# Peptides against a protein of PDB entry 2ODG: the designs that were tried, part 2

Target 1, 89 residues: chain A of PDB entry 2ODG
Amino acid sequence: MTTSQKHRDFVAEPMGEKPVGSLAGIGEVLGKKLEERGFDKAYVVLGQFLVLKKDEDLFREWLKDTCGANAKQSRDCFGCLREWCDAFL

## One batch from the design tools (peptide; aimed at target 1 G38 F39 Q48)

Design b1_p8_6 (made by RFdiffusion4; failed a check: a repeat of another design)
Pose (drawn by RFdiffusion4):
Structure b1_p8_6 (pose): chain A 89 residues (1-89), chain P 8 residues (1-8)
Amino acid sequence: as target 1 above (89 residues)
Amino acid sequence: SIPEAPTN
């Protein structure tokens, strides 16, 4: 999983109020769609993951249906958000 | 529907 340094950096330090496009697997284009959906900050998107009880199928369907992210990009967010929770939740 | 978290 050749995730960008952002994946390791994200689960290496607190998220603070970093922008939603900062989450691994969410690019600028995808960050914009989620932003239009009311997720202007990454901690709001992490909240969606927590609401879905880490249900990978529900999360992928939600992200894909919400912005059109591919099955590949959603995997980065799942492990990225999940691993952050493993160190942080 | 897929459950959704609060948003701004």

Design b1_p8_6_s1 (made by RFdiffusion4, then SolubleMPNN; from b1_p8_6, 3 letters changed)
Fold by OpenDDE base, seed 4:
Structure b1_p8_6_s1 (fold): chain B 89 residues (1-89), chain A 8 residues (1-8)
Amino acid sequence: as target 1 above (89 residues)
Amino acid sequence: MIPEAPRL
C-alpha cells in the first residue's frame, strides 16, 4: 500500500501544533467538521487514538461517526497516527 | 473549546 506525501510529511517529524487538517485522510471538509467538535489540533485526535488503545476498528468507527470519514479517509488517518506513534511515542 | 470527550 502506497502512502501520500501528506502522510510522509506528517510522520517525519514531531507533531507539535499541527492542525487536524495535517493528518492524512483529513481534508478541508472533514477538518472543519472535526474542528466544530473541538478536534482542532492533530494531537487531540492523537488523544482519541491513544484512548482507544490504537485499535484500528474502534478509531476508524469513531472517525466515521464524528466527521463522516469514508473508508479510505479513516484508513489514511489511522495509518498516519500509527506510523507517527511508532516513530515518536 | 473543549472537545467532546473521547469515546472508550
Scores: peptide ipSAE 0.296, ipTM 0.874, DockQ to the pose 0.135
OpenDDE base, seeds 1, 2, 3, 5: peptide ipSAE 0.295, 0.291, 0.280, 0.293; ipTM 0.876, 0.873, 0.866, 0.873

Design b1_p8_6_s2 (made by RFdiffusion4, then SolubleMPNN; from b1_p8_6 with T7R N8S)
Fold by OpenDDE base, seed 5:
Structure b1_p8_6_s2 (fold): chain B 89 residues (1-89), chain A 8 residues (1-8)
Amino acid sequence: as target 1 above (89 residues)
Amino acid sequence: SIPEAPRS
C-alpha cells in the first residue's frame, strides 16, 4: 500500500509539539477521542508506542480500544510512528 | 487532561 501525504509530512521532520491529529490515520473524530483520554500531542501517543516496545499488534489493539480506530486507521498510525522513529529516535 | 495510564 502507498502512504498518504499526511504520513509523508509527519515522518519527514521532527515531531515537536504536533497535535495528535497530525498522525496518519487520526482524523478529527479519533483525535477528539484521544484528546479526551489525555493524548493531545502526537508525542504522547509516541510514548505509548514506545512503552509497547513498538509492537504492531499491541499498539494497534491499544489504539482500537482507546479511540475506536479501525484497521486502516491503526495501520496508518502505527506506520507513521514506526517510520518517524526509524528516522529520528 | 491527564492521559490514561500506559499499558504494557
Scores: peptide ipSAE 0.177, ipTM 0.831, DockQ to the pose 0.134
OpenDDE base, seeds 1, 2, 3, 4: peptide ipSAE 0.151, 0.169, 0.145, 0.120; ipTM 0.804, 0.824, 0.808, 0.762

Design b1_p8_6_s3 (made by RFdiffusion4, then SolubleMPNN; from b1_p8_6 with T7R N8L)
Fold by OpenDDE base, seed 1:
Structure b1_p8_6_s3 (fold): chain B 89 residues (1-89), chain A 8 residues (1-8)
Amino acid sequence: as target 1 above (89 residues)
Amino acid sequence: SIPEAPRL
């Protein structure tokens, strides 16, 4: 699958204090919903990703349940975190 | 805001 520039920008460097909206697949709408649930930083979503042991189905289901992400949005977000972890974790 | 508890 091809990736977006947003994905490439995220996986290229330490995520630090980047907002949740910097994750691929997470736009303004989903970002606001995640922030309302306390997931305001990308590293908080990373925490959930790691608690779920990087399981794709579990993470994508969680993201759908938490902010209403569709299949593409959850796939993009999962891929973004997977590749970031491969580089930096 | 307070993050909701992680789901295991």
Scores: peptide ipSAE 0.255, ipTM 0.859, DockQ to the pose 0.133
OpenDDE base, seeds 2, 3, 4, 5: peptide ipSAE 0.230, 0.220, 0.226, 0.237; ipTM 0.849, 0.842, 0.846, 0.850

Design b1_p8_6_s4 (made by RFdiffusion4, then SolubleMPNN; from b1_p8_6 with S1M T7R)
Fold by OpenDDE base, seed 1:
Structure b1_p8_6_s4 (fold): chain B 89 residues (1-89), chain A 8 residues (1-8)
Amino acid sequence: as target 1 above (89 residues)
Amino acid sequence: MIPEAPRN
């Protein structure tokens, strides 16, 4: 599978204060829904990812339930956080 | 039940 430039840009550098919309798979629609639920920064979603012990099924289910992400969106978001953690955590 | 971070 290939990754997007958005994914590559995210995993290449420290997360800092990047907005939730910087995550691969999270566009304007999903980003707004996540922000409404208090997940306004990418690092807040990272926190959820870590609370779920990096479990793919649990995280993707959570993302679907929280913002309505489809299978590709949740897969892209999970992969983005997984690879960021591999590099920086 | 899925653990979840606090929501605003």
Scores: peptide ipSAE 0.072, ipTM 0.694, DockQ to the pose 0.780
OpenDDE base, seeds 2, 3, 4, 5: peptide ipSAE 0.062, 0.070, 0.069, 0.067; ipTM 0.687, 0.689, 0.692, 0.698

Design b1_p8_7 (made by RFdiffusion4)
Pose (drawn by RFdiffusion4):
Structure b1_p8_7 (pose): chain A 89 residues (1-89), chain P 8 residues (1-8)
Amino acid sequence: as target 1 above (89 residues)
Amino acid sequence: RSIPDIAP
């Protein structure tokens, strides 16, 4: 899973108020769509993950249906958001 | 399918 340094950096330190495009697997284009959907910050998107009880199928369907992210990009967000929770939740 | 969405 050749995730960018952002994946390790994200689960290495608190998220603070970093932008939603900062989440691994969410690019600038995808960050814009989520932003238009009311997720201007990454901690708002992490909240969606928590609401879905880490249901990978619901999460992937939600992200894909919400912005069109591919099955590949959604995997990065799931492990990225989930691993952050493992260190942080 | 229905999926909870927390968007403001």

Design b1_p8_7_s1 (made by RFdiffusion4, then SolubleMPNN; from b1_p8_7, 3 letters changed)
Fold by OpenDDE base, seed 1:
Order: sequence, then C-alpha cells, then structure tokens
Structure b1_p8_7_s1 (fold): chain B 89 residues (1-89), chain A 8 residues (1-8)
Amino acid sequence: as target 1 above (89 residues)
Amino acid sequence: MEIPSIAP
C-alpha cells in the first residue's frame, strides 16, 4: 500500500500538540466531528488507539462510529497511528 | 469543554 505525504509528515516527527486534523485520513469534515466529541488533538485519538490495544478492527470501528469515517479514512488513520507508535512509542 | 469518552 502507498501512503500520502500527510501520513509521512505525521509519522516523521513527535506528535506534540498537532490537531486531530493532522492525522492521515482525517480531513476537515471528520476533524470537526471528532473535535465536537472532545478529540481536538491527535494525541487524544492516540489515547483511544492505545486503550483499544492498537487493535485495527476495534479502532477502525470506533472511528467509523464516532465520526463517520469510511474504510479508507479509517485505514489511513489507523496506519498513521500505528507507524507513529512504531517510531516513537 | 467536551470531555471525550474513551472506551476500552
């Protein structure tokens, strides 16, 4: 599978205070919905990813249920967090 | 402020 430049930019450096919209697969529409649910920072979504024990199916289902992410969006977001964790966690 | 619901 190929990745976007957005993905590569995210996984290349510490997450810091990056907004939720910095995550691959999370555009303006999904970002606003996540922010409305309290997920304003990428690290908050990382928190959910971690409490789900990095499980792909659980996380992608959660993302779909939380903000309406489609299969590609949830896959991109999951991959983004997985690879960030592999590099920095 | 909206507190996110984190569910394991």
Scores: peptide ipSAE 0.322, ipTM 0.871, DockQ to the pose 0.188
OpenDDE base, seeds 2, 3, 4, 5: peptide ipSAE 0.317, 0.306, 0.307, 0.312; ipTM 0.867, 0.864, 0.861, 0.870

Design b1_p8_7_s2 (made by RFdiffusion4, then SolubleMPNN; from b1_p8_7 with R1M D5S)
Fold by OpenDDE base, seed 1:
Order: structure tokens, then sequence, then C-alpha cells
Structure b1_p8_7_s2 (fold): chain B 89 residues (1-89), chain A 8 residues (1-8)
């Protein structure tokens, strides 16, 4: 599938201290909701992604339940973390 | 800031 520039920018380098809003699919609205739940950095969402064993359905469901992400947003976020992990983990 | 709840 096609990806956004935001996705490409994220997967191109170590994520370091990047805010949760730097993840593809996570805009200002979803970012604020995630921050309220303690997921302020992208690496915290990465942690959740990893404890879910990188499972797409589980992660996308979690994201939906946690911040109200729609199908496209959760797909974009999952793909972003999957490809980052393929490169750096 | 709240502490996130991680769900395995």
Amino acid sequence: as target 1 above (89 residues)
Amino acid sequence: MSIPSIAP
C-alpha cells in the first residue's frame, strides 16, 4: 500500500523522544487522548505494540479502544510501528 | 501526567 510522508519520516530514523503524535495515523485529536492515558511518547505506544506481540488485530483494537482511532488511523499506526521495528528492533 | 496501563 501507499504510505504518507509522515510514515516515511518516522520509519527512517530511531524514534528517540518523539511525541506520540509523530506516529502515522495519530493526529492532534488522537494524540491528546493518548497523552491523557499516559502514552505521551511514541516509544510508550511501541511498548504496547510489543507486549501485544506485534499482533495487528490486537493492536488496532487496543488503539481503537484507547483513543477512538478509526480503521485507517489504526492501520497507519500499526504499519508505522511494524516497519520501524523491521528496521531498528 | 498519568502512568499508562499496559495490557498484554
Scores: peptide ipSAE 0.344, ipTM 0.886, DockQ to the pose 0.187
OpenDDE base, seeds 2, 3, 4, 5: peptide ipSAE 0.343, 0.332, 0.338, 0.342; ipTM 0.887, 0.883, 0.883, 0.886

Design b1_p8_7_s3 (made by RFdiffusion4, then SolubleMPNN; from b1_p8_7, 3 letters changed)
Fold by OpenDDE base, seed 2:
Parts: structure tokens; C-alpha cells; sequence
Structure b1_p8_7_s3 (fold): chain B 89 residues (1-89), chain A 8 residues (1-8)
């Protein structure tokens, strides 16, 4: 699979205070919905990812249910967090 | 203060 520049930019450095919209697969629409649910920072979504024990199916289902992410968006977001964790966690 | 719900 190919990755986006957005993905590469995210996984290349510490997450810090990056907004939720910095995650691959999370655009303006999904970002606003996540922010309205309290997920304003990428590290809050990381928290959910870790609570779900990095399980792809559980995380992607959660993302779909929480902000309406489609299959590609949830795949991109999951891959982004997985690879970031592999590098920095 | 709003706290997002994070749960397994």
C-alpha cells in the first residue's frame, strides 16, 4: 500500500500537541466531529487506540461509530497511529 | 469540563 505525505509527516516525529486533524485519514469533516466529542488532540485519539490494545478492527469500528469514518479513512488513521507507535512508543 | 469517553 502507498502512504500519503500527511502520513509520512505524522510518523516522522514526536506527536506533541498536534491537533486531531494531523492524523492521516482525518480531514476537516472528521476532525470537527472528533473535536466535538472531546478528541481535539491527536494524542487523545492515541489514547483510545492504546486502550483498545492497538486492535485494528476495534479501533476502526470505534472511529466509524464516533465520527463516521469510511473504510479508507479508518485504515489510514489506524496505519498512521500504528506506525507512529512502532517508532516512538 | 468535558471529558471524552475512552473505553475498550
Amino acid sequence: as target 1 above (89 residues)
Amino acid sequence: MFIPSIAP
Scores: peptide ipSAE 0.189, ipTM 0.810, DockQ to the pose 0.186
OpenDDE base, seeds 1, 3, 4, 5: peptide ipSAE 0.170, 0.169, 0.175, 0.183; ipTM 0.799, 0.797, 0.800, 0.808

Design b1_p8_7_s4 (made by RFdiffusion4, then SolubleMPNN; from b1_p8_7 with S2F D5S)
Fold by OpenDDE base, seed 1:
Structure b1_p8_7_s4 (fold): chain B 89 residues (1-89), chain A 8 residues (1-8)
Amino acid sequence: as target 1 above (89 residues)
Amino acid sequence: RFIPSIAP
């Protein structure tokens, strides 16, 4: 599968204080919903990803339940965090 | 199923 430039930009550097909307698959709509649920920074979603032990099915289902992400959005977000972790964790 | 969410 191909990745977006947004994905490549995210996985290329330390996460720092990047907003949740910097994650691939997370646009304005999903980002606002995540922020309302306490996930205002990308690193908070990273924490959730790690608590779920990087399990794709669990994370993608959680993302769907939390902000209404569709299959592509959750796949893109999961892949973004997976590849970031492979590079920096 | 229930999946715990870390944020308050």
Scores: peptide ipSAE 0.567, ipTM 0.936, DockQ to the pose 0.896
OpenDDE base, seeds 2, 3, 4, 5: peptide ipSAE 0.559, 0.557, 0.563, 0.561; ipTM 0.934, 0.934, 0.936, 0.936

Design b1_p8_8 (made by RFdiffusion4; failed a check: a repeat of another design)
Pose (drawn by RFdiffusion4):
Structure b1_p8_8 (pose): chain A 89 residues (1-89), chain P 8 residues (1-8)
Amino acid sequence: as target 1 above (89 residues)
Amino acid sequence: SIPEAPTN
């Protein structure tokens, strides 16, 4: 999983109020769609993951149906958000 | 429907 340094950096330090496009697997284009959906900050998107009880199928369907992210990009967010929770939740 | 977290 050749995730960008952002994946390791994200689970290496607190998220603070970093922008939603900062989450691994969410690019600028995808960050914009989530932003239009009311997720202007990454911690709002992490909240969606927590609401879905880490249900990978529900999460992937939600992210894809919400912005059109591919099966590949959603995998980065799942492990990225999940691993952050492992160190941080 | 897929549950959704609160948003702005």

Design b1_p8_8_s1 (made by RFdiffusion4, then SolubleMPNN; from b1_p8_8 with T7A N8S)
Fold by OpenDDE base, seed 5:
Structure b1_p8_8_s1 (fold): chain B 89 residues (1-89), chain A 8 residues (1-8)
Amino acid sequence: as target 1 above (89 residues)
Amino acid sequence: SIPEAPAS
């Protein structure tokens, strides 16, 4: 599949302290909702991704249930974290 | 803010 520049920017470098909104598929609306739930940094969402054993269905379901992400948003976010982990983890 | 407990 094709990726966004936002995705490429995220997976290209260490995550550091990047805000949750830096994740592909996570815009301002979803980002605010995630922040309200305590997921303010991208690495916190990464933590959930890892706790879920990198399972796509589980993660995407979690993201949908947590912030209302649609299918594309959850796909983009999952792919972003998967590829980041493949590169850096 | 504390994140909700992780679910697995």
Scores: peptide ipSAE 0.172, ipTM 0.825, DockQ to the pose 0.114
OpenDDE base, seeds 1, 2, 3, 4: peptide ipSAE 0.111, 0.168, 0.155, 0.152; ipTM 0.774, 0.822, 0.813, 0.801

Design b1_p8_8_s2 (made by RFdiffusion4, then SolubleMPNN; from b1_p8_8, 3 letters changed)
Fold by OpenDDE base, seed 1:
Structure b1_p8_8_s2 (fold): chain B 89 residues (1-89), chain A 8 residues (1-8)
Amino acid sequence: as target 1 above (89 residues)
Amino acid sequence: SIPQAPAS
């Protein structure tokens, strides 16, 4: 599977205080919507990912419902968090 | 419904 440079940059290091927009699949439009809902940092979305027990369908549905992410955006975001967790969690 | 963190 091919990934973006944005994905590779995110999964390569601890996420620290990175903004939500640093997540693959989350551009400026989705990032602003997530921030308005209180998900301003990538680690807050990570928290949701973990609360959902890393379930792909549940997370992608949540992301769609929360910020209007399409199938590609939610897939990219899920993959980004999955691989980050595999490396650092 | 899907559990989620509170909005803020």
Scores: peptide ipSAE 0.114, ipTM 0.751, DockQ to the pose 0.717
OpenDDE base, seeds 2, 3, 4, 5: peptide ipSAE 0.108, 0.087, 0.107, 0.092; ipTM 0.754, 0.722, 0.755, 0.723

Design b1_p8_8_s3 (made by RFdiffusion4, then SolubleMPNN; from b1_p8_8, 3 letters changed)
Fold by OpenDDE base, seed 5:
Structure b1_p8_8_s3 (fold): chain B 89 residues (1-89), chain A 8 residues (1-8)
Amino acid sequence: as target 1 above (89 residues)
Amino acid sequence: AIPEAPRE
C-alpha cells in the first residue's frame, strides 16, 4: 500500500505542537470531532496510541468510536503514528 | 475540553 504526502510530511519530522488535523486520515470533519473531545493536538492522540500499547485493533476501534473514522481513515492515522514512533520514540 | 479517559 502507498502512503499519502500528508503521511510522509508527518512522519518525517518531530510532531511538536502539530494540530490533530495534521495526522494522516484526519480531515476537517474528524479533526473537529477529536478537538471537541479534547484531542486537539496530534500528541494527545499519540498519547492514546501509546496508552493502548500501539495495538492496531484497539487504536482503530477507539478512533472509530471517538470520531467516526472509517476503515481507511483509521488505518492511515494508525500507520502515521506507528511510523512516527518507529522513527522518533 | 479535556480528553476522555483512556481505555482501561
Scores: peptide ipSAE 0.115, ipTM 0.727, DockQ to the pose 0.114
OpenDDE base, seeds 1, 2, 3, 4: peptide ipSAE 0.104, 0.098, 0.104, 0.106; ipTM 0.732, 0.729, 0.730, 0.738

Design b1_p8_8_s4 (made by RFdiffusion4, then SolubleMPNN; from b1_p8_8 with T7R N8S)
Fold by OpenDDE base, seed 5:
Structure b1_p8_8_s4 (fold): chain B 89 residues (1-89), chain A 8 residues (1-8)
Amino acid sequence: as target 1 above (89 residues)
Amino acid sequence: SIPEAPRS
C-alpha cells in the first residue's frame, strides 16, 4: 500500500509539539477521542508506542480500544510512528 | 487532561 501525504509530512521532520491529529490515520473524530483520554500531542501517543516496545499488534489493539480506530486507521498510525522513529529516535 | 495510564 502507498502512504498518504499526511504520513509523508509527519515522518519527514521532527515531531515537536504536533497535535495528535497530525498522525496518519487520526482524523478529527479519533483525535477528539484521544484528546479526551489525555493524548493531545502526537508525542504522547509516541510514548505509548514506545512503552509497547513498538509492537504492531499491541499498539494497534491499544489504539482500537482507546479511540475506536479501525484497521486502516491503526495501520496508518502505527506506520507513521514506526517510520518517524526509524528516522529520528 | 491527564492521559490514561500506559499499558504494557
Scores: peptide ipSAE 0.177, ipTM 0.831, DockQ to the pose 0.135
OpenDDE base, seeds 1, 2, 3, 4: peptide ipSAE 0.151, 0.169, 0.145, 0.120; ipTM 0.804, 0.824, 0.808, 0.762

## One batch from the design tools (peptide; aimed at target 1 G38)

Design b1_p9_1 (made by RFdiffusion4)
Pose (drawn by RFdiffusion4):
Structure b1_p9_1 (pose): chain A 89 residues (1-89), chain P 9 residues (1-9)
Amino acid sequence: as target 1 above (89 residues)
Amino acid sequence: TAEESREAF
């Protein structure tokens, strides 16, 4: 899973108020769609993951249906957000 | 959805 340094950096330090495009697997184009959906910050998107009880199928369907992210990009967010929770939740 | 996510976080 050749995730960018952002994946390791994200689960290496608190997220603070970093932008939603900062989440691994969410590019600038995808960050914009989520932003238009009311998720201007990454901690708002992590909240959606928590609401879905880490249901990978619901999460992937939600992200894909919400912005059109591919099955590949959604995997990065799941492990990225999940691993952050493992160190941080 | 976003408001629920804010509260969950």

Design b1_p9_1_s1 (made by RFdiffusion4, then SolubleMPNN; from b1_p9_1, 5 letters changed)
Fold by OpenDDE base, seed 1:
Structure b1_p9_1_s1 (fold): chain B 89 residues (1-89), chain A 9 residues (1-9)
Amino acid sequence: as target 1 above (89 residues)
Amino acid sequence: MAEVARKAA
């Protein structure tokens, strides 16, 4: 239930050109895999999140299928984008 | 290019 500092740092400001690895739940391993699939910036993953209409199950499934994210990683990433959108959209 | 794997139905 508690968030990480990485999460708080991300949701606190516009994401601009932040790399995909800035997303909570996305470390070096997952970040590299996402970058290899063209998801190099956090805003590209945000785009996927939005085209999936912010659906948690669809997004987390996509993330798992795309980079091998586990349940915690996908949860953290989803929550990071959800809360960023709540603040800035 | 980023490959958008899925789109909401």
Scores: peptide ipSAE 0.098, ipTM 0.767, DockQ to the pose 0.241
OpenDDE base, seeds 2, 3, 4, 5: peptide ipSAE 0.090, 0.098, 0.087, 0.077; ipTM 0.759, 0.751, 0.763, 0.748

Design b1_p9_1_s2 (made by RFdiffusion4, then SolubleMPNN; from b1_p9_1, 4 letters changed)
Fold by OpenDDE base, seed 1:
Structure b1_p9_1_s2 (fold): chain B 89 residues (1-89), chain A 9 residues (1-9)
Amino acid sequence: as target 1 above (89 residues)
Amino acid sequence: MAEEARKAA
């Protein structure tokens, strides 16, 4: 499967203080919902990703339950974090 | 949400 430019921009560099909305699959609507739940930075979502031991099904289910992400959004977000970790972790 | 998903991709 192909990736988006947003994905490529995210995985290309350390995420630092990037907002949660910088994650692929997370737009303004989902981003606001995540922020309301305490996930305001991309690194906080990364933390959850790592707590779930990088398990795709668990993470995507969590994302769906937390902000209402659909299948594509959760897949894109998972892939974004997976590839970032492969590069930097 | 479809457009949201598209823009967020």
Scores: peptide ipSAE 0.145, ipTM 0.679, DockQ to the pose 0.035
OpenDDE base, seeds 2, 3, 4, 5: peptide ipSAE 0.056, 0.057, 0.049, 0.089; ipTM 0.619, 0.654, 0.668, 0.667

Design b1_p9_1_s3 (made by RFdiffusion4, then SolubleMPNN; from b1_p9_1, 5 letters changed)
Fold by OpenDDE base, seed 2:
Structure b1_p9_1_s3 (fold): chain B 89 residues (1-89), chain A 9 residues (1-9)
Amino acid sequence: as target 1 above (89 residues)
Amino acid sequence: DAEVARKAA
């Protein structure tokens, strides 16, 4: 599948203190909802991704339940974290 | 906040 420039920008460098909205698939609407639930930094969502042992179905279900992400948004976010981990973890 | 994250069964 093709990726967005946002995805490519995220996976190209260390995550650091990037906000949750830097994740592919996470726009202003989903970002605000995640921040309200305590997921203000991308690395906090990374933590959830790792706690779920990088399981795609579990992570995408969690994201849907937590911020209302649709199938494409959850796919993009999962792929973003998967590829970042492959490069830097 | 440790309560932020969860792990599914």
Scores: peptide ipSAE 0.064, ipTM 0.714, DockQ to the pose 0.163
OpenDDE base, seeds 1, 3, 4, 5: peptide ipSAE 0.062, 0.043, 0.056, 0.057; ipTM 0.711, 0.682, 0.712, 0.703

Design b1_p9_1_s4 (made by RFdiffusion4, then SolubleMPNN; from b1_p9_1, 4 letters changed)
Fold by OpenDDE base, seed 2:
Structure b1_p9_1_s4 (fold): chain B 89 residues (1-89), chain A 9 residues (1-9)
Amino acid sequence: as target 1 above (89 residues)
Amino acid sequence: MAELAREAA
């Protein structure tokens, strides 16, 4: 399916210390809410993704409950982490 | 601190 440039930029290189807002689907509003919950770095959200064993439904539900992500935002974020892991994990 | 939610068993 169609991806954003933000998605492509994220999956193209190691994650390093990228902020949570670098994740596709995570804008300023969702990023601030995630940071308030301690998810300040993209790798912390990656940790949640891995704890949930890369399960799409579980992760997207978690993201919705944690920061209020809608269906598209959670889809984009999940896809971003999935493809990053496929490339680097 | 970030609180991670475990997978539901």
Scores: peptide ipSAE 0.310, ipTM 0.852, DockQ to the pose 0.201
OpenDDE base, seeds 1, 3, 4, 5: peptide ipSAE 0.306, 0.293, 0.293, 0.273; ipTM 0.854, 0.847, 0.851, 0.844

Design b1_p9_2 (made by RFdiffusion4)
Pose (drawn by RFdiffusion4):
Structure b1_p9_2 (pose): chain A 89 residues (1-89), chain P 9 residues (1-9)
Amino acid sequence: as target 1 above (89 residues)
Amino acid sequence: SPDESRAAF
């Protein structure tokens, strides 16, 4: 899983108020769509993950159906958001 | 919803 340094950096320190495009697997284009959907900050998107009880199928369907992220990009967000939770939740 | 997600976070 050749995730960018952002994946490790994200689960290495608190998220603070970093932009949603900062989440691994969410690019600038995808960050914009989520932003238009009311998720201007990453901690709002992490909240969606928590609401879905870490249901990978629901999460991937949600992200894909919400912005069109591919099955590949959604994997990065799931492990990225989940691993952050493992260190932080 | 975003509000629910903010509350969950």

Design b1_p9_2_s1 (made by RFdiffusion4, then SolubleMPNN; from b1_p9_2, 4 letters changed)
Fold by OpenDDE base, seed 4:
Structure b1_p9_2_s1 (fold): chain B 89 residues (1-89), chain A 9 residues (1-9)
Amino acid sequence: as target 1 above (89 residues)
Amino acid sequence: TPEEARKAF
């Protein structure tokens, strides 16, 4: 699948303190909703991704339920975290 | 379970 520059920027380096909005598929609208739910940093969403054992269906459903992500947004976010983990975890 | 973990937050 073709990836965005935002995806490539995220997966290329350690996550550190990057805000939740740095995740591919997460723009200003979804980012604000995630922050309101306590997911202010990308690493908090990574934590949820790992607690869900990297399961795509579970994670994408969670993201939809938590911030209203559509199918593309949840796909992009999942792929971003999957590839980051493959590189750094 | 992963399903229970989905509801953690």
Scores: peptide ipSAE 0.089, ipTM 0.796, DockQ to the pose 0.150
OpenDDE base, seeds 1, 2, 3, 5: peptide ipSAE 0.082, 0.078, 0.074, 0.088; ipTM 0.791, 0.789, 0.779, 0.793

Design b1_p9_2_s2 (made by RFdiffusion4, then SolubleMPNN; from b1_p9_2, 3 letters changed)
Fold by OpenDDE base, seed 5:
Structure b1_p9_2_s2 (fold): chain B 89 residues (1-89), chain A 9 residues (1-9)
Amino acid sequence: as target 1 above (89 residues)
Amino acid sequence: SPEEARKAF
């Protein structure tokens, strides 16, 4: 699968204090919804990804239920976190 | 559990 530049930028470096909107698949609409639910930083979403044991189905379902992400958005976000973890965790 | 964590936040 091809990736976006946004994905590549995210997985290339430690995420630090990056906002949730830095995650691939998370645009302004989804980002705002996530922030309203307390997921204001990318690392908070990373935390959820990790407590779900990196399970794709669980994470993507959670993301859909939490902010209304569609299949592509949830796939992009999952892939972004998976590859970041592969590089840095 | 991971399943419980789906609703944890």
Scores: peptide ipSAE 0.098, ipTM 0.792, DockQ to the pose 0.154
OpenDDE base, seeds 1, 2, 3, 4: peptide ipSAE 0.084, 0.076, 0.063, 0.084; ipTM 0.786, 0.779, 0.759, 0.783

Design b1_p9_2_s3 (made by RFdiffusion4, then SolubleMPNN; from b1_p9_2, 4 letters changed)
Fold by OpenDDE base, seed 5:
Structure b1_p9_2_s3 (fold): chain B 89 residues (1-89), chain A 9 residues (1-9)
Amino acid sequence: as target 1 above (89 residues)
Amino acid sequence: SPEEAEKAF
């Protein structure tokens, strides 16, 4: 499957202090919900991704439960973090 | 799913 430009922009460089909304699949609505739960930076969501041992089902379920992400949004977010980790971790 | 649009929320 093809990726979005947002995905490509995220996986191409170090994450740094990028906001949670920079993650593929996370727009303004989901981003605000994540921020309200304490996940304000992309690296905080990365932390959760790693704590869950990079498990796709667990992470996508967590994201759904935390901010209401649908299947595509959670897939895009998971893929974004997976490919970032493959490149930089 | 058609409900899962490309648009990021």
Scores: peptide ipSAE 0.034, ipTM 0.593, DockQ to the pose 0.030
OpenDDE base, seeds 1, 2, 3, 4: peptide ipSAE 0.030, 0.031, 0.033, 0.026; ipTM 0.593, 0.609, 0.602, 0.587

Design b1_p9_2_s4 (made by RFdiffusion4, then SolubleMPNN; from b1_p9_2, 3 letters changed)
Fold by OpenDDE base, seed 1:
Formats: sequence, C-alpha cells, structure tokens
Structure b1_p9_2_s4 (fold): chain B 89 residues (1-89), chain A 9 residues (1-9)
Amino acid sequence: as target 1 above (89 residues)
Amino acid sequence: SPEEARAAA
C-alpha cells in the first residue's frame, strides 16, 4: 500500500516538537481529541507506541479507544511511527 | 471520518 506525502514528510526528519496532527492518519478531529487526552505532541504518541513495544494491534486498539481512530487512520499512524523509528531510533 | 483519513493518510 502506498504512503501519503504527509507520511513521507514525517518519516524523513527528526520528530522534534511536531504536533500530534503531523502524524499520518491524524487530522484535526483526531488531533484535538488526542490533545484533550494529553497527547499533544507526536513524541507523546511515540512514547505510547514504544510502551506498547511497537505492537501493531495493541497500538491501533489504543488509538481507536483514545480518539476514535478508524482502521485506516490507525494503520496510517502506526506505519508512520514504525518507519520513523526504523530510521531514527 | 473517512474524509479525514484520506486527507491525513
């Protein structure tokens, strides 16, 4: 499956202080919900991804439960973080 | 939403 430009932009460089909305699959609606739960920065979601030991099912379930992400949104977000970690972690 | 999913992929 092909990736979006948003995905490519995210995985291409250090994460820094990027907002949660910079993650692939996370738009304004999901981003606001994540921010309300304390996940305002992409690196906070990265932290959760790592705490879950990069497990796809666990992470995608968490994302769904936390902000209501659908299957595509959670898949895109997971893939975004996975590829970023492969490059930088 | 599906629209958000497409836009934020």
Scores: peptide ipSAE 0.171, ipTM 0.736, DockQ to the pose 0.036
OpenDDE base, seeds 2, 3, 4, 5: peptide ipSAE 0.075, 0.082, 0.089, 0.103; ipTM 0.718, 0.713, 0.720, 0.734

